# Peptides against a protein of PDB entry 3NZW, part 162

Target 1, 212 residues: chain A of PDB entry 3NZW
Amino acid sequence: TTTLAFRFQGGIIVAVDSRATAGNWVASQTVKKVIEINPFLLGTMAGGAADCQFWETWLGSQCRLHELREKERISVAAASKILSNLVYQYKGAGLSMGTMICGYTRKEGPTIYYVDSDGTRLKGDIFCVGSGQTFAYGVLDSNYKWDLSVEDALYLGKRSILAAAHRDAYSGGSVNLYHVTEDGWIYHGNHDVGELFWKVKEEEGSFNNVIG
Target 2, 222 residues: chain B of PDB entry 3NZW
Amino acid sequence: QFNPYGDNGGTILGIAGEDFAVLAGDTRNITDYSINSRYEPKVFDCGDNIVMSANGFAADGDALVKRFKNSVKWYHFDHNDKKLSINSAARNIQHLLYGKRFFPYYVHTIIAGLDEDGKGAVYSFDPVGSYEREQCRAGGAAASLIMPFLDNQVNFKNQYEPGTNGKVKKPLKYLSVEEVIKLVRDSFTSATERHIQVGDGLEILIVTKDGVRKEFYELKRD

## One batch from the design tools (peptide; made by RFdiffusion4, then SolubleMPNN)

Design b2_p21_7_s4 (from b2_p21_7, 12 letters changed)
Fold by OpenDDE base, seed 1:
Structure b2_p21_7_s4 (fold): chain B 212 residues (1-212), chain C 222 residues (1-222), chain A 21 residues (1-21)
Amino acid sequence: as target 1 above (212 residues)
Amino acid sequence: as target 2 above (222 residues)
Amino acid sequence: MEMTDPNGSARPELAKLLASY
């Protein structure tokens, strides 16, 4: 898996691959590794598929309950803390989760929290999470600027996942791309790596390690 | 060391069509190399036009299916005989599986039916309840033999239009029930040839708007 | 990420059946 999220002047970009594996077996190429908790809040999934799906869905329920009780959308800080507290209670039990909780509230603005099953909870501007994270960072860090246009930011997110999909055997399938703004998240499509790779290679003159 | 799990082998396969879905399984039940039964069905009609199979350790599979059937029953009691949708069934099964997260059911679960729009639906689950809706899925012993074939023949992976220099993919299209049945039969006959845990019989459950139909085909009994 | 056996008494092969993202 490779997931990433970063803040920039235009909000948040979230990009993820879609491969699931069971050992050396490619279990799926079409997995949705982003949960849409509410129109303003996303969760990303890396690690154990069931752990992520189950608990992030549970998180969604908790976030909805918050909204009902408090008549206000939950903060990204609070949502991420709920998840963090939960996984911390299971510390040592063998949960495997590397998640990013990304969202926008009026109070916080665009916000990203990293939460993992080790109990780590970090707020930050840039995270890549998964087996391919280092590959994604290589591209992302090299090209990241706060002042990126929305178009450039979307491309950078997509391109970073593509790089990871290329180098990480556990990442691939397609890129699911999101842009989070004050008006909520916008889904920017599913981009098959097989097609995207050749397009990017041609347009950039990149991936020269591949002949064709 | 005590091993709480067995492995009864077998293989299951689901394919979704446009207005139907198929879930098939062989009827061989085996332990190691010993055939326990040549006809032990592992694909079940669970009501509400949902068919289910949980392949792997048969004791766990049977337990899971029984729990789900009971869940369907209680759903009717609690919701005025409302039909359980396939997506809701999938969510329910996730909870059944994940409820044993730390002592999992040793099974690969597949369900098939129709979604609320009447389109064929197949959902597959890992042992602890991760799930995805797909057009096709193989599970069990010979899944690794069948799944790539399904990728090619159902989803037309790596197929291109002639004369396009590999630039135009073969368009996706739904398969007819006859085509799907053929693919299922070919899959299982092939798997039987290459895997000792697959054989004896093939039971196919076909879900349409009119209900569940069963078909049976002999496989090699060697 | 590594997927480990959630049950120490479980079959070692179980870990290979668990889907990982």
Scores: peptide ipSAE 0.316, ipTM 0.782, DockQ to the pose 0.079; fails the geometry check
Fold by OpenDDE base, seed 2:
Structure b2_p21_7_s4 (fold): chain B 212 residues (1-212), chain C 222 residues (1-222), chain A 21 residues (1-21)
Amino acid sequence: as target 1 above (212 residues)
Amino acid sequence: as target 2 above (222 residues)
Amino acid sequence: MEMTDPNGSARPELAKLLASY
């Protein structure tokens, strides 16, 4: 898996691959590793598929309950804390989760929290999470700047996942791309890695390690 | 050392069509190298036009199916005989599986039915309840033999239009029930040839708007 | 992140059956 999220002047970019594995077996190429908790809040999934799906879905329910009770959307801080507190209760039980909770509230602005099954909860501007994270960081860190245009930021997110899909055997399938703004998240499509790779290679003159 | 799990072998396969879905399984049940039964069905009609199979350790599979059937029953009690939708069934099964997260059911679960729009639906689960809706899925002993075939023949992976120099993919299209049945039969006959834990018989459950029908075919018994 | 054995008493192979992202 490779997931990433980063803040920039235009909000948040979230990009994830879609491969699931069971050992050396490619279990799926079409997994949805982003949960749309509400129109303003996303969760990303890395690690145990069931752990992520189950608890992030549960998180969604908790967020909805908060909204119903408090008559306002939950903060990204609070949402991430709920998840963090939950996984911390299971510390040592063998949960495997590497998650990013990404969203926008008027109070917080665009916000990203990293939450993992070790109980780590970090607020930050840039995170890559998963087995391909270092590959994604290689591209992302090399090209990131706060002042990216939305177009460039979207491309950078997509391109970083592509790099990870290229080098990480456990990442691939497609890139699911999101842009989060004050008006909520916008889905920017599913981009098949097979097609995207060749397109990017041709347009950039990159990936010259591959003959084609 | 004590092992709480067995492995009863077998293989299951689900394929969704446009207005139907198929869930098939062989009828062989084994332990190690011994055939326990040549006809032990593992694909079940659970009501509400939902068919289910949980392949792997049969005791766990049976337990899971029984629990789900019971869940369907209680759903009717609690919701004025409302039909359980396939997506809701999938969520319910996730909870059944994840409820045993720390002592999992040793099974690969597949369900098939129609979604609320009348379109064929197949959902597959890992042992602890991760799930995905797919057009096709193989599970069990010979899944690794069948799934690549389904990728090619259902999802047309690695197929291109002739004369396009590999630039135009074969377009996706729904398969007819007859075509799907052919693929299922070919999958299982092929799997039977190459895997000792697959064989004896093939039972296919076909879900349409008119209900569930069953077909049975003999497989090699060696 | 590597998934651990969920119960420690399961078959080592069980971990290989669990889907990972």
Scores: peptide ipSAE 0.324, ipTM 0.797, DockQ to the pose 0.078; fails the geometry check
Fold by OpenDDE base, seed 3:
Structure b2_p21_7_s4 (fold): chain B 212 residues (1-212), chain C 222 residues (1-222), chain A 21 residues (1-21)
Amino acid sequence: as target 1 above (212 residues)
Amino acid sequence: as target 2 above (222 residues)
Amino acid sequence: MEMTDPNGSARPELAKLLASY
């Protein structure tokens, strides 16, 4: 898996691959590794598939309950804290989760939290999470700037996942791309890695390690 | 060290059509190299036009199916005989599986039916309850032999339009029930030839708006 | 991330059946 999220002048970009594996077996190429918790809040999934799906779905329910009780959308800080507190209670039980909670509230603005099953909770501007994270960071860190246009930021997110899909055997399938703004998240499509690779190679003159 | 799990072999396969879905399984049940039964059904009609199979350790599979059937019953009691939708069934099965997260059911679960729009639906589960809706899925002993075939013949992977120099992919389209049955039969006959844990009989459950139909075919008995 | 055996008494093969992202 490779997931990433970063803040920039235009909000948040979230990009993820879609491969699931069971050992050396490619279990799926079409997995949705982003949960749409509400129109302003996303969760990403890396690690154990069931752990991520189950607990991030549960998180969605907790976020909805907050809205019903408080008559206000939950903050990104509070949502991420709920998940963090939950996984901390299971510390040592063998949960495997690497998650990002990404969203926008009027109080916080665009916000990203990293939460993992070790109990780590971090607020930050840039995170890559998964077996391919270092490959994604290589591209993302080399090209990131706060002042990216929305178009360039979307491309950078997509391109970073593509790099990871190319080098990490456990990442691939397609890129699912999101842009989060003050008006909520916008889905920017599913991009098959096979087609995307050749397009990018041709347009950039990159991936010269591949002949053909 | 105590090993609580067995492996009863077998293979299952689900394919969704436009207005139907199929879930098929062989009827062979084995332990190690011994055939326990040449006809032990592992695909079940669970009511509400939902068919289910949990392939792997048969004791765990049977337990899971029984729990789900009970869940359907209680759903009717609690919700004025409302039909359980396939997506709600999938969520329920996730909870059944994940409820044993720390002592999992040793099974690969597939359900098939129609979604709320009347479209064919197949959901597959890992042993602890991760799930995905797909057009097709193979599970069990010969899944690694069948799944690549389904990728090619259902999802048209690696197929291109003639004369396009590999630039235009073959377009996705729904298969007819007759085409799906042919693919299922070819999958299982081929798997039987190459895997000792697959054979004897093939049972196919076909779900349409009119209900569940069963078909049976003989497989090689070696 | 690798998925570990959730049960110490489980078969080693069980871990290979669990899906990982």
Scores: peptide ipSAE 0.323, ipTM 0.796, DockQ to the pose 0.079; fails the geometry check
Fold by OpenDDE base, seed 5:
Structure b2_p21_7_s4 (fold): chain B 212 residues (1-212), chain C 222 residues (1-222), chain A 21 residues (1-21)
Amino acid sequence: as target 1 above (212 residues)
Amino acid sequence: as target 2 above (222 residues)
Amino acid sequence: MEMTDPNGSARPELAKLLASY
């Protein structure tokens, strides 16, 4: 898996691959590694598929209960804390989760929290999470600027996942791309890596380790 | 070291069509190299037009199916005989599986039915309850032999339109029930030739708006 | 989806059944 999220002047970009594996077996190429908790809040999934799906779905329920009880959308800080507290209670039990909680509230603005099954909770502007994270960071860190246009930011997110899909055997399939703003998240499509690779190679003159 | 799990072999396969779905399984039950039964059905009609199979350790599979059937029963009691939708069934099965996250059911679970729009649906689960809706899925002993074939013949992977120099993929289209049954039979006959834990018989459950139909075919008994 | 190994001490066979993202 490779997931990433970053803040920039235009909000948040979230990009993820879609491959699931069981050892050397490619279990699926079409997995949804983003949960849409509400129109303003996303969760990403890396690690154990069931652990991520189950607990992030549970988190969605907790966020909805908060909204019903408090008559206000939950903050990104509070949502991420609920998940962090939950996984911390299971510390040592063998949960495997690397997640980012990304969203927008009037109070916080665009916000990203990293939460993992070790109990780590971090607020930040840039995270890559998964077996391909270092490959994604290589591209993302080299090109990231706060002042990116929305178009350039979307491309950078997509391009970083593509780099990871190219080098990480456990990442691939397609890129699912999101843009989060004050108006909520916008889905920017599913981009098949097989097609995207050749397009990017031609347009950039990149990936010269592969002869077309 | 004590192993609480057995492995009873076998293989299962689900394929979704436009207005139908199929879930098929061989009827061989085996332990190691010994055939326990040549006809032990492992695909079940669970009511509400949902068919289910949990392949791997048969004791765990049977337990899971029984729990799900009971869940369907209670759903009717609690919700005035409302039909359980296939997506709700999938969520319920996730909870059944994940409820044993730290002592899992040793099974690969597949369900098939129709979604709320009347379209064919197949859901597959790992042993602890991760799930995905797919057009097709093979599970069990010969899954690695069958799944690549399904990628090619159901999802048309690596197929291109002639004369396009590989630039135009073969378009996705739904298969007829007859075409799907042919693919299922070819899959299992091929798997039987190459895997000792697959054979004896093939039972196919076909789900349509009119209900569940069963078909049976002989496989090699070697 | 594929199954992930819920316990590092579990048999490698179970790990192969668990899906990982």
Scores: peptide ipSAE 0.309, ipTM 0.785, DockQ to the pose 0.112; fails the geometry check

Design b2_p21_8_s1 (from b2_p21_8, 7 letters changed)
Fold by OpenDDE base, seed 1:
Structure b2_p21_8_s1 (fold): chain B 212 residues (1-212), chain C 222 residues (1-222), chain A 21 residues (1-21)
Amino acid sequence: as target 1 above (212 residues)
Amino acid sequence: as target 2 above (222 residues)
Amino acid sequence: SAEVEKLLAEAREARKPWSFN
């Protein structure tokens, strides 16, 4: 798995691959590794698919209950804390989760929290999470700046996942791309890695280690 | 050493068509190298036009299917005989599986039916309740043999239009019921040839708007 | 029994089902 999220002047970009594995077996190439918690809040999945899918869906229910009780959207801080508290209760039980809770509230602005099954909860501007994270960071860190245009930011997210999909055997399938703004998240499509790779190679003149 | 899990082998697969879905399984039940039964059905009609199989450890599979059938029953009681949608069934099964997250059902679960638009639907689950809707999925002992075949024949992976120098992929299209049945039969006959835990019989449940139909085919008994 | 629970706990660690990651 490779997931990433980063803040920039235009909000948040979230990009993820879609490969699931069971050991050396490619279980799926089409997994949805972004949980749409609500129109303003996303969760990403790395590690155990069931752990992430189950608890992030549960988180969505908790967030909705908050909205009903408090008559306002839950903060990204509070949402991520709910998840963090939950996984901490299961510390040592064998949950496998590396998740990013990404969203927008007027109070916080665009916000990203990293939450993992070890009990770590971090707020930050840039996270790559999964077996391919280092490959994604290599591209993302080299090209990131706060003042990216929305178009450039979307491309950078997509391109970083592509790099990870290329180098990490446990990442691949397609890139699912999201842009989070004050008006909520916008889905920017599913990009098959096989097609995307050749397109990017041609347009950039990159991936010269591969003969076309 | 104590092991609470067995492995009864077998293989299952689901394929979604445009207005139908199929879920198929062999009828062989085995422990190690010993055939326990040559006809032990593992694909079940659960009502509400939902068919289900949980392949792996048969005791766990049977328990899970029974729990789901009971869930369907209670759903009707609680919601004035409302039909359980396939997506809601999938969510329910996730909870059944994840409820035993720390002592999982040792099964690969697949359900098939029609979605709310009348389109074929197949959902697959890992042992702890991760699930995905797909056009096709193989599970069980010969899944590694069948799934690549389904990738090629259902999703047309690695197929290109002739004369395009590999630049134009074969377009996706729905398969007919007859085509799907042929693929299922070819999958299981091939798997039977190469895997000792697959054979004896093939039971196919076909879900359409008119209900669930069953077909049975003999497989090799060696 | 306590013995059965212990055996089950040990078995759960020794023999875990596969999962998707």
Scores: peptide ipSAE 0.341, ipTM 0.813, DockQ to the pose 0.121
Fold by OpenDDE base, seed 5:
Structure b2_p21_8_s1 (fold): chain B 212 residues (1-212), chain C 222 residues (1-222), chain A 21 residues (1-21)
Amino acid sequence: as target 1 above (212 residues)
Amino acid sequence: as target 2 above (222 residues)
Amino acid sequence: SAEVEKLLAEAREARKPWSFN
């Protein structure tokens, strides 16, 4: 898995691969590693598929309950705290989760929290999470700036996942891409790595380690 | 060494069509190298046009299917005989599986049916309840033998239009029920030849808007 | 019981066909 999220002047970019593995077996190439919690809040998934899918879906329910009770959308801070508190209660039980809670509220603006099954909860501007995270960081960090255009930011997110998909055997399939704005998240499609790789190679003149 | 889990072998396979879905399984039940039964069905009609199989440790599979059937029953009681949708069934099964997260059912679960638009649907689960809707999935002992074949023949992976120099993929299209049944039969006959835990019989449940139909085919009894 | 828990722990790692690595 490779997931990433970063803040920039235009909001948040979220990009993830879609490969699931069981050891050396590719279990799926089409896994949805982003959970759409509400129109303004996303969760990413790395680690145990069931742990992430179950608890982030549960988180969605908790967020909805908050909205019903308080008549206001839950903050990203509060949503991430709920998840963090939950996984902390299960500390030592063997949950495997590396998640980013990404969203927008009027109070917070665009916000990213990293939450993992070790009980770590971090607020930040840039996170890559998964076995391919270092490959993604290599591309992301080298090209990131706050003042990216939306187009450039989307491309950078997609390109960073592509780099990880290329080098990490546990990442691949496709890139799912999201842009989070003040008006909510926008899905920017599913990009098959098999096609995307060759397109990017041709357009950039990159990936010269591979001969076509 | 004590092991709380058995492995009863077998293989299951789901394929979604346009307006139908198929869930198939062999009827062999085995422990280690000993055949316990040559006809032990493991694909079940659970009502509401949902078929289910949980393949792996048969005791866990049977328990899970029983719990789900009970869930369907209670759903009807609580919701004025409302039909349980396939997506809701999938969510329910996730909770059944994840409820035993720390002592999992040792099974690969697949359900098949029609979605609310009348389109074929297949959902597959890991032992702890992660799930995905897919066009096809093989589970169980010979899954590794069958799944690549399904990638090629259902999803047309690595197939290209002739004369395009590999630049144009073969377009995706739905398969007919007859085509799907052929693929299922070929999958299981091939798997039976290469895996000792697969054989004896093949039971196929076909879900359409008209209900569930069953077909049975003999497999090699070696 | 402790032995069963150990066996279960070992079995858990092998049984998740889906790892989001």
Scores: peptide ipSAE 0.300, ipTM 0.806, DockQ to the pose 0.272; fails the geometry check
Fold by OpenDDE base, seed 3:
Structure b2_p21_8_s1 (fold): chain B 212 residues (1-212), chain C 222 residues (1-222), chain A 21 residues (1-21)
Amino acid sequence: as target 1 above (212 residues)
Amino acid sequence: as target 2 above (222 residues)
Amino acid sequence: SAEVEKLLAEAREARKPWSFN
């Protein structure tokens, strides 16, 4: 798995691969590693598929309950704290989760929290999470600027996942791409890695270690 | 040494069509190298136009299916006989599986039916309840033999239009029920030839808007 | 029992769930 999220002048980019594995077996190439909690809040999934899917879905329910009780959307800080508190209660039980909670509220603006099953909760501007995270960071950190255009930011997110998909055997399938703004998240499509790789290689003149 | 899990072999296969879905399974039940039964159905009509199979350790599979059937019953009681949708069924099954997260059901679960738009739907589950809607899935002993075949024949992976120099992929399209049945039969006959845990009989449940139909085919009894 | 827990752990490895790693 490779997931990433970063803040920039235009909001948040979220990009994830779609491969699921069971050891050396490719279980799926089409997994949805982003949960759409509400129109303004996303969760990403890395680690145990069931742990992430179950608890992030549960988180969605908790977020909805907050809205019903408080008559206001939950903050990204509060949503991430709920998840963090939950996984911390299970510390030592063997949950495997590496999650980013990304969203927008008027109070916070665009916000990203990292939450993992070790009990870590971090607010930040840039995170890559998963077995391919270091490959993604290599591309992302080299090209990231706060002042990226939306187009460039979307491409950078996609391109960083592609790099990870290329080098990490446990990442691949496709890139799912999101842009989060004050108006909520926008889905920017599913990009098959098999097609995307050759397109990027041709357009950039990159990946020239691979002969076509 | 005591092992709480067994492996009863077999394989299952789900394929979603445009307005139908199929869930198929062989009828062989084994332990190690011994055939316990040549006809032990493992694909079940659970009501509400949902078919289900949980393949692996049969005791766990049967328990899970029983719990789900009971869940359907209670859903009707609590919701004025409302039909359980396939997506809600999938969520329910996730909770059943994840409820045993630390002592899992040793099964690969697949359900099939129609979504709320009348389109074919197949959902597959890992032992602890992660799930995905897919066009096709193989599970069980011969899954590694069948799944690549389904990738090629259902999802047209690695197929290109002739005369395009490999530049144009074969377009995705739904398969007819007849085409799907042929693929299922070919999958199981092939799997039977190469895997000792697959054989004897093939039971196919076909879900349409008109309900669940069953078909049975003989497999090699080796 | 410790034995059962070991067997369960081994079984989990043998039938690993799909992972997003």
Scores: peptide ipSAE 0.298, ipTM 0.813, DockQ to the pose 0.286; fails the geometry check
Fold by OpenDDE base, seed 4:
Structure b2_p21_8_s1 (fold): chain B 212 residues (1-212), chain C 222 residues (1-222), chain A 21 residues (1-21)
Amino acid sequence: as target 1 above (212 residues)
Amino acid sequence: as target 2 above (222 residues)
Amino acid sequence: SAEVEKLLAEAREARKPWSFN
C-alpha cells in the first residue's frame, strides 16, 4: 500500500494506490483505500483492510452522531481523536491500521491527522503511509511547495503514488485522487498505473530505467 | 498441536452480468487427502434474491450462512418484510465477520445478486470482513488458478484491439448468461485437472429478476 | 473451560487466517 496526503495553498491532496495483497498474492487491483467518511472528511487505509474499512466506517457513524447532537460538523481534530481513542482501547489486540483523517473545516482550515494502531496521532502537513511510503516521499518532498496550483498539486500526488507503484511490489493497480476544499472533497478519478506509467514516461522523459 | 480450523477445500466463483449474477461452487468436501463427500452443496439461496457461499472451513462457512439467513429473517420481521438489498447484505455480513475479528471465520465469502438498479452484483469478503463489489471473484482452493483467467475473460485484462499496436484496450462489455456459464464450466473443469480439492460436481446459482435458478454439472470424480 | 480457552489462544497464535493488506 501507498497512501499520501498533503496540505497546500489550495487545500488538501489525497492520493492512494488500489492494490490489496495477501502475502505474495495480489488479492485485488481495485480496492478503495479512501473511505469517504462524509462529504467533508476522508479516511485513508493502510495495513489490515478489514480493520481500516470497519473502523473508519464506524467513525463515519460517530461523526454523523456528533453532527446530529451538536448541530455542527465535527472537527478533523475531534474525528481523528475518536478513532485514536478507539484504536488505543484495542492496543495489543493486533489491529493493523495506518490511517490519515483529512478534512477542511472553517475553524481548522485544511487539516490532516495521522492515526495508527500503535496509538500514535499526529497533525501534519505531509504524510505518506504504507510499504511504499519512502518511494512516495522521494518524489513528493523533491517537488512539494505550498504555492502549488491545484493542477500541479493533483499531478504531484498522482506522480508520487506512481513512483511508489513502480518500486513497491505491494503497491499498484490504480491511483485514486482526491482534492479536499472547504466545500468538501472532490474525486479526481481512477488512474490505471499501467496506462499512467507510459503516459508519464513519454511526457516527462522519466523512468529511463525502463525501455519501452 | 491443536488447530481449531479445518480446511474442507473446494472452490467458488462469482460473476456479475448486466441483469444477472452467478455464484458457482464445486460440491467436493475434503479433509486433507480424503474425500468426505462428492455432493455437499456450498452455495445457498438466502432469500431476497441473494445467494451466498463461504468457502474454506465448512463448519465456519455453515455457521456464517446460517447466521446470515437468520439476519434476513429478522430484517423482515423488523422492517415489514422489506427486501434486503445486496449492499445492505454486504454490510451485514461484514459485521458478522468482524464480530469475530479475534477468532475469525476461516472462510472466503462471496455473495451475488442484483443491486437496486437491477444490475448484477458480486461482493467478496476476506475472513475478517473487508469487502468489495467486483465483476468477478474466485475463492477457495483453486482461486489462484481461476482468478487470472477471470481477469482475462471477464475484465478483458491484457487484451487489446487488433491493429492498434497495443494502444487501445478491448472495450469492457457485459457477458451473456450463456457466456458466463461457459466460463464457469471451463474454470471448474480446468481447476479440477490441477487441484485435488476441486471436483465431483458443479452447482451454479443464477440470480435474475425472476428469482434464483440452479444448474448442475458433473465434474471429474478422481 | 479454562483449558479450552488456553488451547484456543495457543491455536490462534499458531494459525491465523489470512487477511487483505
Scores: peptide ipSAE 0.328, ipTM 0.810, DockQ to the pose 0.117

